# Peptides against a protein of PDB entry 3WG5, part 138

Target 1, 218 residues: chain A of PDB entry 3WG5
Amino acid sequence: LAKNIVYVAQIKGQITSYTYDQFDRYITIAEQDNAEAIIIELDTPGGRADAMMNIVQRIQQSKIPVIIYVYPPGASAASAGTYIALGSHLIAMAPGTSIGACRPILGYSQNGSIIEAPPKITNYFIAYIKSLAQESGRNATIAEEFITKDLSLTPEEALKYGVIEVVARDINELLKKSNGMKTKIPVNGRYVTLNFTNVEVRYLAPSFKDKLISYITD
Target 2, 218 residues: chain A of PDB entry 3WG5 as posed
Amino acid sequence: LAKNIVYVAQIKGQITSYTYDQFDRYITIAEQDNAEAIIIELDTPGGRADAMMNIVQRIQQSKIPVIIYVYPPGASAASAGTYIALGSHLIAMAPGTSIGACRPILGYSQNGSIIEAPPAITNYFIAYIKSLAQESGRNATIAEEFITKDLSLTPEEALKYGVIEVVARDINELLKKSNGMKTKIPVNGRYVTLNFTNVEVRYLAPSFKDKLISYITD

## One batch from the design tools (peptide; made by RFdiffusion4, then SolubleMPNN)

Design b2_p17_5_s3 (from b2_p17_5, 10 letters changed)
Fold by OpenDDE base, seed 5:
Structure b2_p17_5_s3 (fold): chain B 218 residues (1-218), chain C 218 residues (1-218), chain A 17 residues (1-17)
Amino acid sequence: as target 1 above (218 residues)
Amino acid sequence: as target 1 above (218 residues)
Amino acid sequence: GKPGRVELEVLTTGSRP
């Protein structure tokens, strides 16, 4: 029996292999407890494409709905964060957050300038981001423009254009607004209707390793 | 005046953004002291393509020769390590080491199977690795085969096929054998003849941060 | 914070975790 439990965890900072480990750990905990869903409070400037793709795969393999929540105000799902969101079962944003700016780059030069990715790479990620949007029934044109125009959207714009599903100020509003919504991608081959009536919210703490990594990367 | 100083530093483990920081720090120290060269004792199973490309760029921007030395016995310059080596001013290997296995992958599945990269990505890295080989006057056919055949070579094979320049058992033999060799790529626009006659060898220690990262990644 | 852009992390073969 699915317990009426919703897990909430925070992922902040650059998307790396360690971020994959965080996603994997958090989702695994929620899966083990047969949670109704897990909400990941995401604040990321971006990061690595491989880790991003692995995270998307991990989300898609989840036995429970994974909700990406761009939170708190001032947070972003930038670059890799946008792909992760588009790969998730539901996207929510808090007011004062942003999503987009997905142009792949090779990195930053010593002077801080962007080293542009070759066209072949850019085209690959255009195809990839469009596929994520299409699979999730989200706006594939905007998904492409996240790359081609380096587009960034407000929560209101993202909702309006059909990139995200919910604008919510906090977890309570998110649960209220997303109650009865279907996941945008399947869980175990089925689109799930979220049931957040009488749910227990459980917050997952960062591991010691997570804290140590954050300390070293800052 | 170039001081007859050669720096030696160790880089071990996965190629990441932190590995870039290590390369940058080590090369910067050697540049500041106007060293004759820096030798990086490299042992890596591979890692991230972005970090790898940044490391290659950092090496190419070095004001001094950067020698990649696959060391000690049992070490490898696998995957990203091969690209780094090919981007360097001189490659050496110790007996009992290996180089190659450069096929790009998206990652590993949960069952440990390789997630193959799309052909567009693979083709990009084929072009990239071939360019590194060509620019350095090394075997571009073998460089391609590091990807297409996932080829790995012994030091003797790598030397024979014109992938590397030196096989050496230790730093002393490396210095002896590489003395009078020209760098395979330019330093500040010029091919440099290495002068290791009467050099002082200085070993650079890992930073506290480097040690901490190694502890967390292991 | 360094602006996070999609950095192509192509894992190269041999990076076994």
Scores: peptide ipSAE 0.029, ipTM 0.516, DockQ to the pose 0.694; fails the geometry check
Fold by OpenDDE base, seed 4:
Structure b2_p17_5_s3 (fold): chain B 218 residues (1-218), chain C 218 residues (1-218), chain A 17 residues (1-17)
Amino acid sequence: as target 1 above (218 residues)
Amino acid sequence: as target 1 above (218 residues)
Amino acid sequence: GKPGRVELEVLTTGSRP
């Protein structure tokens, strides 16, 4: 019986156009190999909203389930990372991680202070993040509060509030806990029940280009 | 008879949070001195959408008319500059300038190619730019095409299509031609008829900080 | 000079400089 394959890749750092390329590459590899799913270990402080929206769209267009896993402990799906997670087929978090803080900002002043976004932008992103939550059957009220209150949640809180689906310490626990769960958004127009029985885990490494980009953006 | 004062300031380069600070400073000075208007000589290839939206909001909150003047010849109000212009009380262009090319992009790839924005972002900015045009009584169809067709216009075309109000070679011609025009958006809740009879023109210089920022962003 | 496209760098909170 051909073992179902689950891919695992790491995306760390700022969300940029290059991060989109990473997502696209990783998902494409997993799609080509007819993987049961791909798990993206995400650790991001945030980044560009445009790249974020592209990544969300790429995930939504995926032919296989894309699981966002906030990992390792100490990692965050902050800001853009939260949107990406909310746009994905399943969200997991490791203990000691965080999700939220999604208020759009214009950037940082010279003194490092946050430059607030105008209400129009904020309202746009409120609508957007709520849409992601609603489409995925996740808590839209909390999603809004990720912006309006700059709310950040622990994995336990996020699970409790219905923002995420799994709290897991590692990939093995994630696979075990998510086995039999339905995707929160459709894959090829259908909600998929995850089958992680007797799976092979394959790790994807960053390309040379990915490494170079990370080096430049760090 | 106390001469009505018209301030003139230059904003050149990328639209950033620092550009917002420049707009804010310049407009504030003009407001404090009860100027008849401020003219911003704008030359920008574009920049950050967030800064752009803040600038638009700052202009709309102005207690005095803010005139965007695409100047000198060879200058552009490209991308973000177009939005800023469309959000202003009056738009002028010098001959040999351009306006438009407003398609949102995610940025540039390593090879310098444009990274396209996802349709959702594009649609948002279409709605936004159309709103600016509509609110200012300018051509919303062309505003949309600034995005959908990546349209760029000459001053003559922009005037013809009802995107801008004035074509002028210099500040003196601008004042002459715009005298008696109504602002395209309200000032303090009212459309204002510009009175540039017997005005004093005062030039505002960049602050030390403005110069430093320009130096860093160039 | 890169052609002046609105880099809609809408930064979301959490992006560290």
Scores: peptide ipSAE 0.041, ipTM 0.355, DockQ to the pose 0.430; fails the geometry check
Fold by OpenDDE base, seed 1:
Structure b2_p17_5_s3 (fold): chain B 218 residues (1-218), chain C 218 residues (1-218), chain A 17 residues (1-17)
Amino acid sequence: as target 1 above (218 residues)
Amino acid sequence: as target 1 above (218 residues)
Amino acid sequence: GKPGRVELEVLTTGSRP
């Protein structure tokens, strides 16, 4: 029996159009191999809303389960990262990571202060993040508070409140704990039960372009 | 008599935080040399609103006149570029360039369609662009139409409508035509009469980092 | 190049430049 393949890729840094390209590339590679899933190790302080929305849509269109794993310890799914996670098939967090802080902003002023988004934008993203939570069967009240209170949660809190599905220290524990779980959103119109028995883990390396962009953006 | 120095630098591509860094670096270099002015050769399709607003503020804080020159032929001060130009001390355009198309958007969807900004955002940027036009003594009605009608203008139209100050084919013609003009906004609280008699033109090269970023973003 | 409209980069909180 051909080993079920699980891909693991890292996405670190700001969410941009390049990050979309990374998601698209990684998911496409895993789709081509009919992988059981792809795990995206996510560490992001946030980024562009358009790129975020495009990434969410790309995940929703995935032919395979896309697992967002906030990793390593010290990583965050901050801001845009939370939306991406809420749009995914399964969310995991490593101990010592965080999720939340989703209040939309227009940007940063020269003095580093936040330029506040007008209420209509904030309300748009409240509706959007609540829809992601509702569609994925996650806590929409907490999702709203990620914006309205700029709330950030620990993995334990996020799990307790039903925002995420797994707390795992590493890929092996993630695979063990997520085995037999159903995806929180459909894959090709069907909720998939994950089968991580006898899997081969394949790591996707960043492209040279990805490395170069990361070097410039970090 | 020490020759009055005029710096010329090129900013090409999308308006981003890196573009802000370029503006800041270029203006700072010219300020340190007490240049008569810096001319920024601008060719941009647009970019980030926050970066744009920060660039406008940086220009407004400049200790020397910042001239935006839409150059070379075929270049544009599109979207964010128009705001930047309207926030500057003098606008010039080369023949065959364009300015305008300032309608704010949330971004692009995966299919390349525009994600429309909510009316409140549009209204915010209408107020903002009109304020830039009014503060600089430029045509605020046309500035509004850059948003409401997604209007783009030729250099001749932009000059005719009082959006820009100079149409020039090259740096030499720009210096000749702008000589004796007053800045459209104050420099250190005072409107400056440009003196481009007996000037030395110094070109600022992009840094290695600038080249690398341009290569990646283009 | 797509005419770069003023992309309201609705930055979500936390992306420090």
Scores: peptide ipSAE 0.064, ipTM 0.548, DockQ to the pose 0.751; fails the geometry check
Fold by OpenDDE base, seed 2:
Structure b2_p17_5_s3 (fold): chain B 218 residues (1-218), chain C 218 residues (1-218), chain A 17 residues (1-17)
Amino acid sequence: as target 1 above (218 residues)
Amino acid sequence: as target 1 above (218 residues)
Amino acid sequence: GKPGRVELEVLTTGSRP
């Protein structure tokens, strides 16, 4: 009986148009192989809002479940990463990771101070992040506070508050814990029950281009 | 009698945090040498809103007049470039250049379509661009239309409509035509009459870092 | 040439340069 395939790919660094291309490539490969799901090991300090929104849209259009896994220990789904996570079918975090800090900024001043976004922009992203939380059945109040209070949470806190679904040390524990869970958003218009019994894990490598861009943006 | 110095520097490409650093460096050098003015030869398709706003602020804080010169022929002050120009002490354009197209976007979709900014964001930038025009005594109606109609203007049109102050083929013609003009915004709280009689023109070269970043962002 | 658009790069907090 053909093993159900689960893809695992890594996305690390700033969220950019290139990151969108990575998401698209990874999800497309997994879709083509009729994978049970794709797990994205995410470690990001944030990035561009446009790329973030495109990534969220790409996830929502996925033919298969997309699981955001904040991994490894020490990683974060900061800023744009939080939005992406909240837009996904399932969120998992490893111990020693963090999520949150979503206040939109215009950038950094010469002295390294944050240039705050105007209230209208901030309010737009508050509405956006709340919509992602609401659509996924996650805590919209906390989602708002990721912006208004620049809140960052541990995995245990995020689980407790209903922001995420799983705390897992590794892929095997993630698969074990998420087995039988329903996706938090629809796949092709339906909530899917994840079946990770007797799965084959396949790792996707970053393309050469992906590696090069990551090196330049670091 | 010590010749009055006018600095000329080039800024080309996308508006980024690096572009801010270039503006800051160039203006600082000119300030240190007590230059009569600095002319920035600008050619930009646009860029980041945060960097743009920082650049505008840096220009407004300049101890000397900052002249934005859309140059050479074929160049544009598109999008962010228009905001920067409208925030400057004097705008000049070479024949065959353009200004405008200021509609804020969230980015590009996978199919290359524009992701439109939400109305709240668009309205913020409408208010912002109008404020720049009003403060500089330039045409605020046209400034708004740079966004609402995505308007682009020729140098002759921009001059006719009171968006810019000078059409000039080169630096020499720019200096000649702008001599005796008042800055459109204050320098150290006062409108300055430009004196380009018997000036020495000094060209600032981009730093090695500037060249490298320009290459990577292209 | 990509039309020069003001990309609202809303940098989200935490992007260390």
Scores: peptide ipSAE 0.031, ipTM 0.520, DockQ to the pose 0.687; fails the geometry check

Design b2_p17_5_s4 (from b2_p17_5, 9 letters changed)
Fold by OpenDDE base, seed 2:
Order: structure tokens, then C-alpha cells, then sequence
Structure b2_p17_5_s4 (fold): chain B 218 residues (1-218), chain C 218 residues (1-218), chain A 17 residues (1-17)
């Protein structure tokens, strides 16, 4: 009996148009192989709002479950990463990771001070992040506080507050814990029960372009 | 008598945090050498709002005049490039270039359609671009229309409407035409009369990092 | 060449350099 495939790919660094291309490539490969799911090991400090929104849309259009896994220990799903996670079919975090800090900023001044977004922009992203939380059956109050209080959470806190679904040390523990869970958003209009019994894990390598961009943006 | 130095540097591609670093590096070099001015040959489709605002601030804090030159023929100062130009001490354009198209967007959807910014964001950038035009004694009505009508102008139109100061085919013609002009914004709190008599032109090369980023973002 | 739009990067969490 052909083993169900689970793809694992890494996305690290700033969220940009290139990050969108990575998500699209990875999800497309997994879709073509009729994978049971794709797990994205995410480590991001944040990035572009447009790229973030496109990534969320790409996840929502996925033919397969997309699991965001904040990994490894020390990684974060900060800012744009939180939105992406909240837009996904399942969120997992490794111990020693963080999620949150979603306040939109216009950027950094020359002295490193934050240029605050006008209230109008902030309110737009509050509405957006709350919609993602609501649609996924996650804590919309905490999602708002990721912006209004610049809140950052540990995996244990995020699980406790109903922001995420799984705390896992590695891919094997993630698969074990998420087995039998329903996706938090639909896949092709239906909530899918994840079946990670007797799966083959396949790792997707970053393209040469992916590696080069990561090196330059660091 | 030590020739007055004019630096020339190129900035091409998307406006990002890296573009800010380029502006800062180039201006800093020119400041250290007590240059008469720095000319930035600009060719940009646009980019990030944060980086744009930081670049504008860096220009305004410059110890020397910063001239934005939309160059070569075929180049544009689109979107973020227009804001940067309007925030500068002098704007020049080569024949066959363009300026404008400043409507803020949240990005591009997967189908390539524009995700429109909420009216609140658009209004913020209208106010901002108008302030830059007003402070520089440039046409604030046209600056607003760069957003509201997504207006793009030729060099001749931009000059006619009082958006820019110079149309020039090359650096030599730019220096000749801008000689004796006052900066449109202050340098160290004073409007400076440009003196391009008997100047030495020095070209600043992009760093290796600059070249690499340009290659990847293209 | 995608027409360069002012991309409101609202969500840069400051990657500290």
C-alpha cells in the first residue's frame, strides 16, 4: 500500500515576494504528489505585508493541509510569521520558540526607533488578524493583542490560549500528536482529519536561489 | 584650488532596507569628503514604504545636497521612487524616463491583481506626499494625483507642472543646468545655491552586497 | 517589470541586525 507522503520544507528569514515563491513551490510539489500534508518549518522575524497576505491566500488555496511548525528551538514566528501561522491548517511550535509581536510598523528610523504605523493601518491589520483567528477557530482576542500589546507567547502559552494546536520537539512528535486532528481551516471546502499513520517523510531542499536570498537578507 | 567634488552613485531596483543602506553609505562617503553634492542615478519600480520613509529622512538629514536623477533613458522613479525624489534637494530626469504612480497597495494577489490599500492608508500617503511637495516648493496637487489618479509623468510634463527642476541627458548637462539653482529643501537648515563650476565627478561603485541583492531581486 | 507600487510593509517586525 503506497505510503502517504508528508513533505517537510524550511522557510527561514524575512517574509518577501521570494518567500511567497518558496511557499508556492513547496505546496505545489506536495500537491502534485498528493501528499497527506506539507509541514513548513518556519523561522521568521517578519517581513512584508503583501507577501504575507499572498502566502496566507496560497495556503488557503492549497489542495492539501499546510502545517506551520515554528522550528527549531530558538526560532520564532514573529510578525508576518504569526499571520501566516494563523492562516494555516495547523500550527505547531517547538519548545523554546515564540509567536506574536504583530504590530505593523512603517519601519525603523535611522536611530533604530520604530516608525509607528498610523492608527488606520494598525486597525486594518487588527481586523485582518482577527479574521484569520476567527476563521481558524483560534483565539481572536489574543490575535488582536499580538498587535495592540505587541504580545509574544511561548508554545505553552499559545497552546493554553488556543492560538496553536501542537507543541512538539520534532517532526515525529508533531506527526504523532497531530494524527487524527481536524484542520483548523478547510482544504478544498472541507475540514480534513489528518492521517499520519504509516507516512513517509520527504524533505524538500531550498533551491539555489532560495539559499542565495537567505544569505543576502541575513 | 581643490576642485569641488560631486559624487555620482546608482540605485537600481526595489526600494528595501538594503536600499536605505545604499543611500546611507553613499551620502556618508560624500559627506566625509565634503562634496558639493551627491547625485543618485535612480531607477526603481517602487518598494517598501518603511525603507522609503527612512531614505527620505536620511536625505533630509544630509550634510550635503542630494540630487535624485532619474536615469538612464528608460528608467523610472515609480511609486516609492517618487516620494524619495520629492524629498530630495533637487530632482532631475533624463529624456525617456518617468515619475509617478504612487498609489499605495497592500500587494499583489496570486492572480496578479492589486490588493488595494484601505482608504485610511491611502489618505496617509496622500498627506505624506503632499507634505514632501509643499516642503520642497513643488506641485502638491500633482503629488496628490500621483496617488489618486495613479498619474505618471514624462520629464517634460513633470518640469512643466513644477514637480521637478531639471531635464538633462547626462551628468554633464545636469551639472550645467543645475549650477546656480537653490536646493528645494534645506541643507543643515539653509537653502544652498549649487556651485558646479570646476567640479570633479567621482563615481561610487555599488558594494559586492549591493550587486548581489540587485541580481536576486530582479 | 511589475509597476512598482509603494508596498506598505506594515509587518516588518524589526529584524534586529
Amino acid sequence: as target 1 above (218 residues)
Amino acid sequence: as target 1 above (218 residues)
Amino acid sequence: SKPGRVEIEALTTGSRP
Scores: peptide ipSAE 0.077, ipTM 0.522, DockQ to the pose 0.666; fails the geometry check
Fold by OpenDDE base, seed 4:
Structure b2_p17_5_s4 (fold): chain B 218 residues (1-218), chain C 218 residues (1-218), chain A 17 residues (1-17)
Amino acid sequence: as target 1 above (218 residues)
Amino acid sequence: as target 1 above (218 residues)
Amino acid sequence: SKPGRVEIEALTTGSRP
């Protein structure tokens, strides 16, 4: 019986156009190999909204389930990372991680203070994040509060509020806990029940290019 | 008779949060000195949408008219620069400049190709740019086409289509041609008739910080 | 100097630590 394959890749750092390329590459590899799913270990402080929205779209266009896993402990799915997670087929978090803080900002002033986004932008992102939550059957009220209150949640809170689906310490626990769960958004127009029985885990390494970009953007 | 003062400042390069700080500083100086107007000589290939929207808001909150002047010849108000211009009290362009190319992009791929924005983003920016055009009594159809067709216009075309108000070779010609024009958006809740009779032109230099930022972002 | 298309807003850079 050909073992179902689950890919695991790491995406760390700022969300940029290069991060989109990483997502696209990783998902494409997993799609080509007819993987049961890909797990993206995400650790991001945030980044570009545009890259974020592309990543969300790329995930939604995926032919296989894309699981966002906020990992390792100490990692965050902050800002853009939250949107990406909310746009994914399943969200998991490791203990000691965080999700939220999604208030759009224009950047940092020269003194390091946040430059607030105008209400029009904030309202746009409120509508967008609520849409992601609603489409995925996740808590749209909390999604809004990620912006309006700049709310950040623990994994336990996020699970409790129906923002995420799994709290897991590692990939093995994630696979075990998510086995038999339905995807929160469709894959090829259908909600998929995850089957992680007797799977092979394959790790994808960053390309040379991915490493170079990370080096330049860090 | 105390000469009315017109300030002139240059903003060149990518639109960033630092560019917002430049706009804010320059406008604040001109406001404090009760200037008749400030002219911003703008040369930008574009930049961050967030910074752009803040700049637009800062201009709209100005206690004095803010004139965007695409200058010198060879300069552009590309992308974010177009939005800034459309959000301003008056737009001028020098011959040999351009305005437009406002399609939101997520960035550039590693090969330098454009990563397209998803339709949702594009539609948001269409609505936004049309709003700026409508609020300023400028051509909203062309504003939309700056995105949908990635349209770029010459000064002559932009004037013809009612996107801009003045074509001028230099500051002196700009002052001469714009004298007696009404602002395209209100100043302190009122449309202002520009009075450039017997004005003193004061040039604002970039701060040390502005120069440093330009150096880092170039 | 790539013709700077409106790089859509960086959303929230999370709080830099």
Scores: peptide ipSAE 0.082, ipTM 0.386, DockQ to the pose 0.435; fails the geometry check
Fold by OpenDDE base, seed 5:
Structure b2_p17_5_s4 (fold): chain B 218 residues (1-218), chain C 218 residues (1-218), chain A 17 residues (1-17)
Amino acid sequence: as target 1 above (218 residues)
Amino acid sequence: as target 1 above (218 residues)
Amino acid sequence: SKPGRVEIEALTTGSRP
């Protein structure tokens, strides 16, 4: 029996291989407990494409719905965070957050200028982000424009354009608004209807390793 | 006046953004002291392509020769390590080391199987690794085969095929054999002739941050 | 905070574990 448990965990900072480990750990805990869903409170400026792709795969392989929640106010799902969101079962944003700015770059030069990605790479990520949008029934044109125009959206714009599913101020509003929604991608081959009636919310703490990584990366 | 100082530093483990910071720090120290060269004792199974490209750029921007030395015995310049080596001013290998296995992968599946890269990405890295080989006057055919055949070479093979410049058992033999060699790529727009006559060898220690990262990644 | 662009870290070049 699926326990009426919803896990909430925080992922903050650059998307790296360690962020994959965080996603994997959090999703695994929620899977083991047969949670109704896990909500990942995401605040990321972006990060690495490989880690991002691995995270998307891990989300797609999840035995439970994975909800990406861009939270708190001031947070963003920038760059890699947008791909992760588009790869998830449901996207929510808090007011005062942003999503987008997905242009692939090779990095930053010593002067802080962007090193542009070769067209072949840019075109690959355009195809990839569009596929994520299409698979999830989200706006593939906007997904492309996250790259081609380096577009960033407000929660209201993202909702309006069909990029995200929910605008919510907090977990309680998120649970209320997403209750009865179908996942935008399948869970174990089936689109799941979320049931957040009488759920226990459990917050997952960062591991010691997570804390140490954050301390080193800051 | 260039001081007859050669720096030696160790970089071990996965190529990440932290590895870029290590390269940057080590090269910067050697640049500040106007060293004759810096030798990076490299042992890596591979890592991230962005970090690798950034490291290559940092090496190419170096004000001093950067020598990649695959060391000690049992070490490898695998995958990303091969690109880094090919981007450097001189490559050396110790006996009992290896270079190659450069096939780009999306990652590993949960069962440990390789997730293959899309052809567009593979083709990008083929072009990139070939360019590094061509720019450095190294074997571009073998560079391509590091990807297309997942080829790995011994030091003797790598030397024979014109991938590397030196086989050396230790720093003393490396200095002896590379003395009077020209860098395979320019330093500040000029090919430099290495002068290791009467050099002081200075070993750079890992930073506290480097040690902490190693502890967390292991 | 370096603006997190998708540094397309392309593929891990196959780090063998």
Scores: peptide ipSAE 0.130, ipTM 0.494, DockQ to the pose 0.641; fails the geometry check
Fold by OpenDDE base, seed 1:
Structure b2_p17_5_s4 (fold): chain B 218 residues (1-218), chain C 218 residues (1-218), chain A 17 residues (1-17)
Amino acid sequence: as target 1 above (218 residues)
Amino acid sequence: as target 1 above (218 residues)
Amino acid sequence: SKPGRVEIEALTTGSRP
């Protein structure tokens, strides 16, 4: 019996159109190999709303489960990262990571102060993040508070409140804990029960372009 | 008498935080050398609103005149580029360039369709672009139409409607035509009369980082 | 090149510098 393959890829830095290309490339590779899942190790301070929404849509269109793993310790799924996580088939966090701080902003002024978004935008993203939470059977009240209170949660809090599904220290613990879990959203129209028994872990390396972009954006 | 120095730098591609860094670097170099002006050869399809607003503010804080030159032929000051131009001390365009198309958007969907901004955002940017036009003594009605009608203008139309100050084929013609013109906004609190008699033109090369970013964003 | 409208990157979601 061919070992079930699980892909692991890293996405680090700001969410941009290039980050969309990374997600698309990584998911496509894993889809082509009929992987059991792809785990995206996510560490992001946030980024572009359009890229975020496109990434969410790309995840929702995935032919395989896309697991967002906030990793390594010290990493965050901040802002756009939280939306992406809430749009995914399963969310995991490593100890010492964070999730939340989803308040939409127009940007940063020269002095580094936040340019506040008008209430209509804030309300749009409240509705959007609540929809992602509701569709995935995650805590929509906390999802709203990620915006309204700029709330950030620890892995333990996020698990307790039903925002995430797994707290895991590493890929091996993630695979063990997520084994037998159902995806929080459908994969090709069906909720999938993850089977991480006898799996081969394959790491996807960043492309030269990915490395170059990361070097410029970091 | 030391020749008056005019710096010329190129900014091409999307307006981002890195583009802000380019503007800041270029203007700072020219300020340190007490240049008569810096000419920014601008070719942009647009970009981030926050970066654009920060660039406008950086130009407004410049100790020397910042001339936006839409160059070469085929270049555009599209969207964010128009705001930047309207925030500058003088606008020039080469024949065969364009300016306008300033309607704010939330971004692009996966299918490449525009995600429309809510009316409150559109109205904010209408007020902002009109303020830039009014402060610079440029046509605020046309500035509004850059948003409301997604209007784009030729250099000849932009000159005719009082959106820009100069149509010039090259740097030499720009220097000749802009000589003796007053800046459209103050430089260090004073409207400056440009003196391009007996000037030395110094080209600022893009940094290695600038080249790398351009290679990635192009 | 699609005219990059002023992408009000409305949500720059808080990438703090």
Scores: peptide ipSAE 0.030, ipTM 0.518, DockQ to the pose 0.712; fails the geometry check

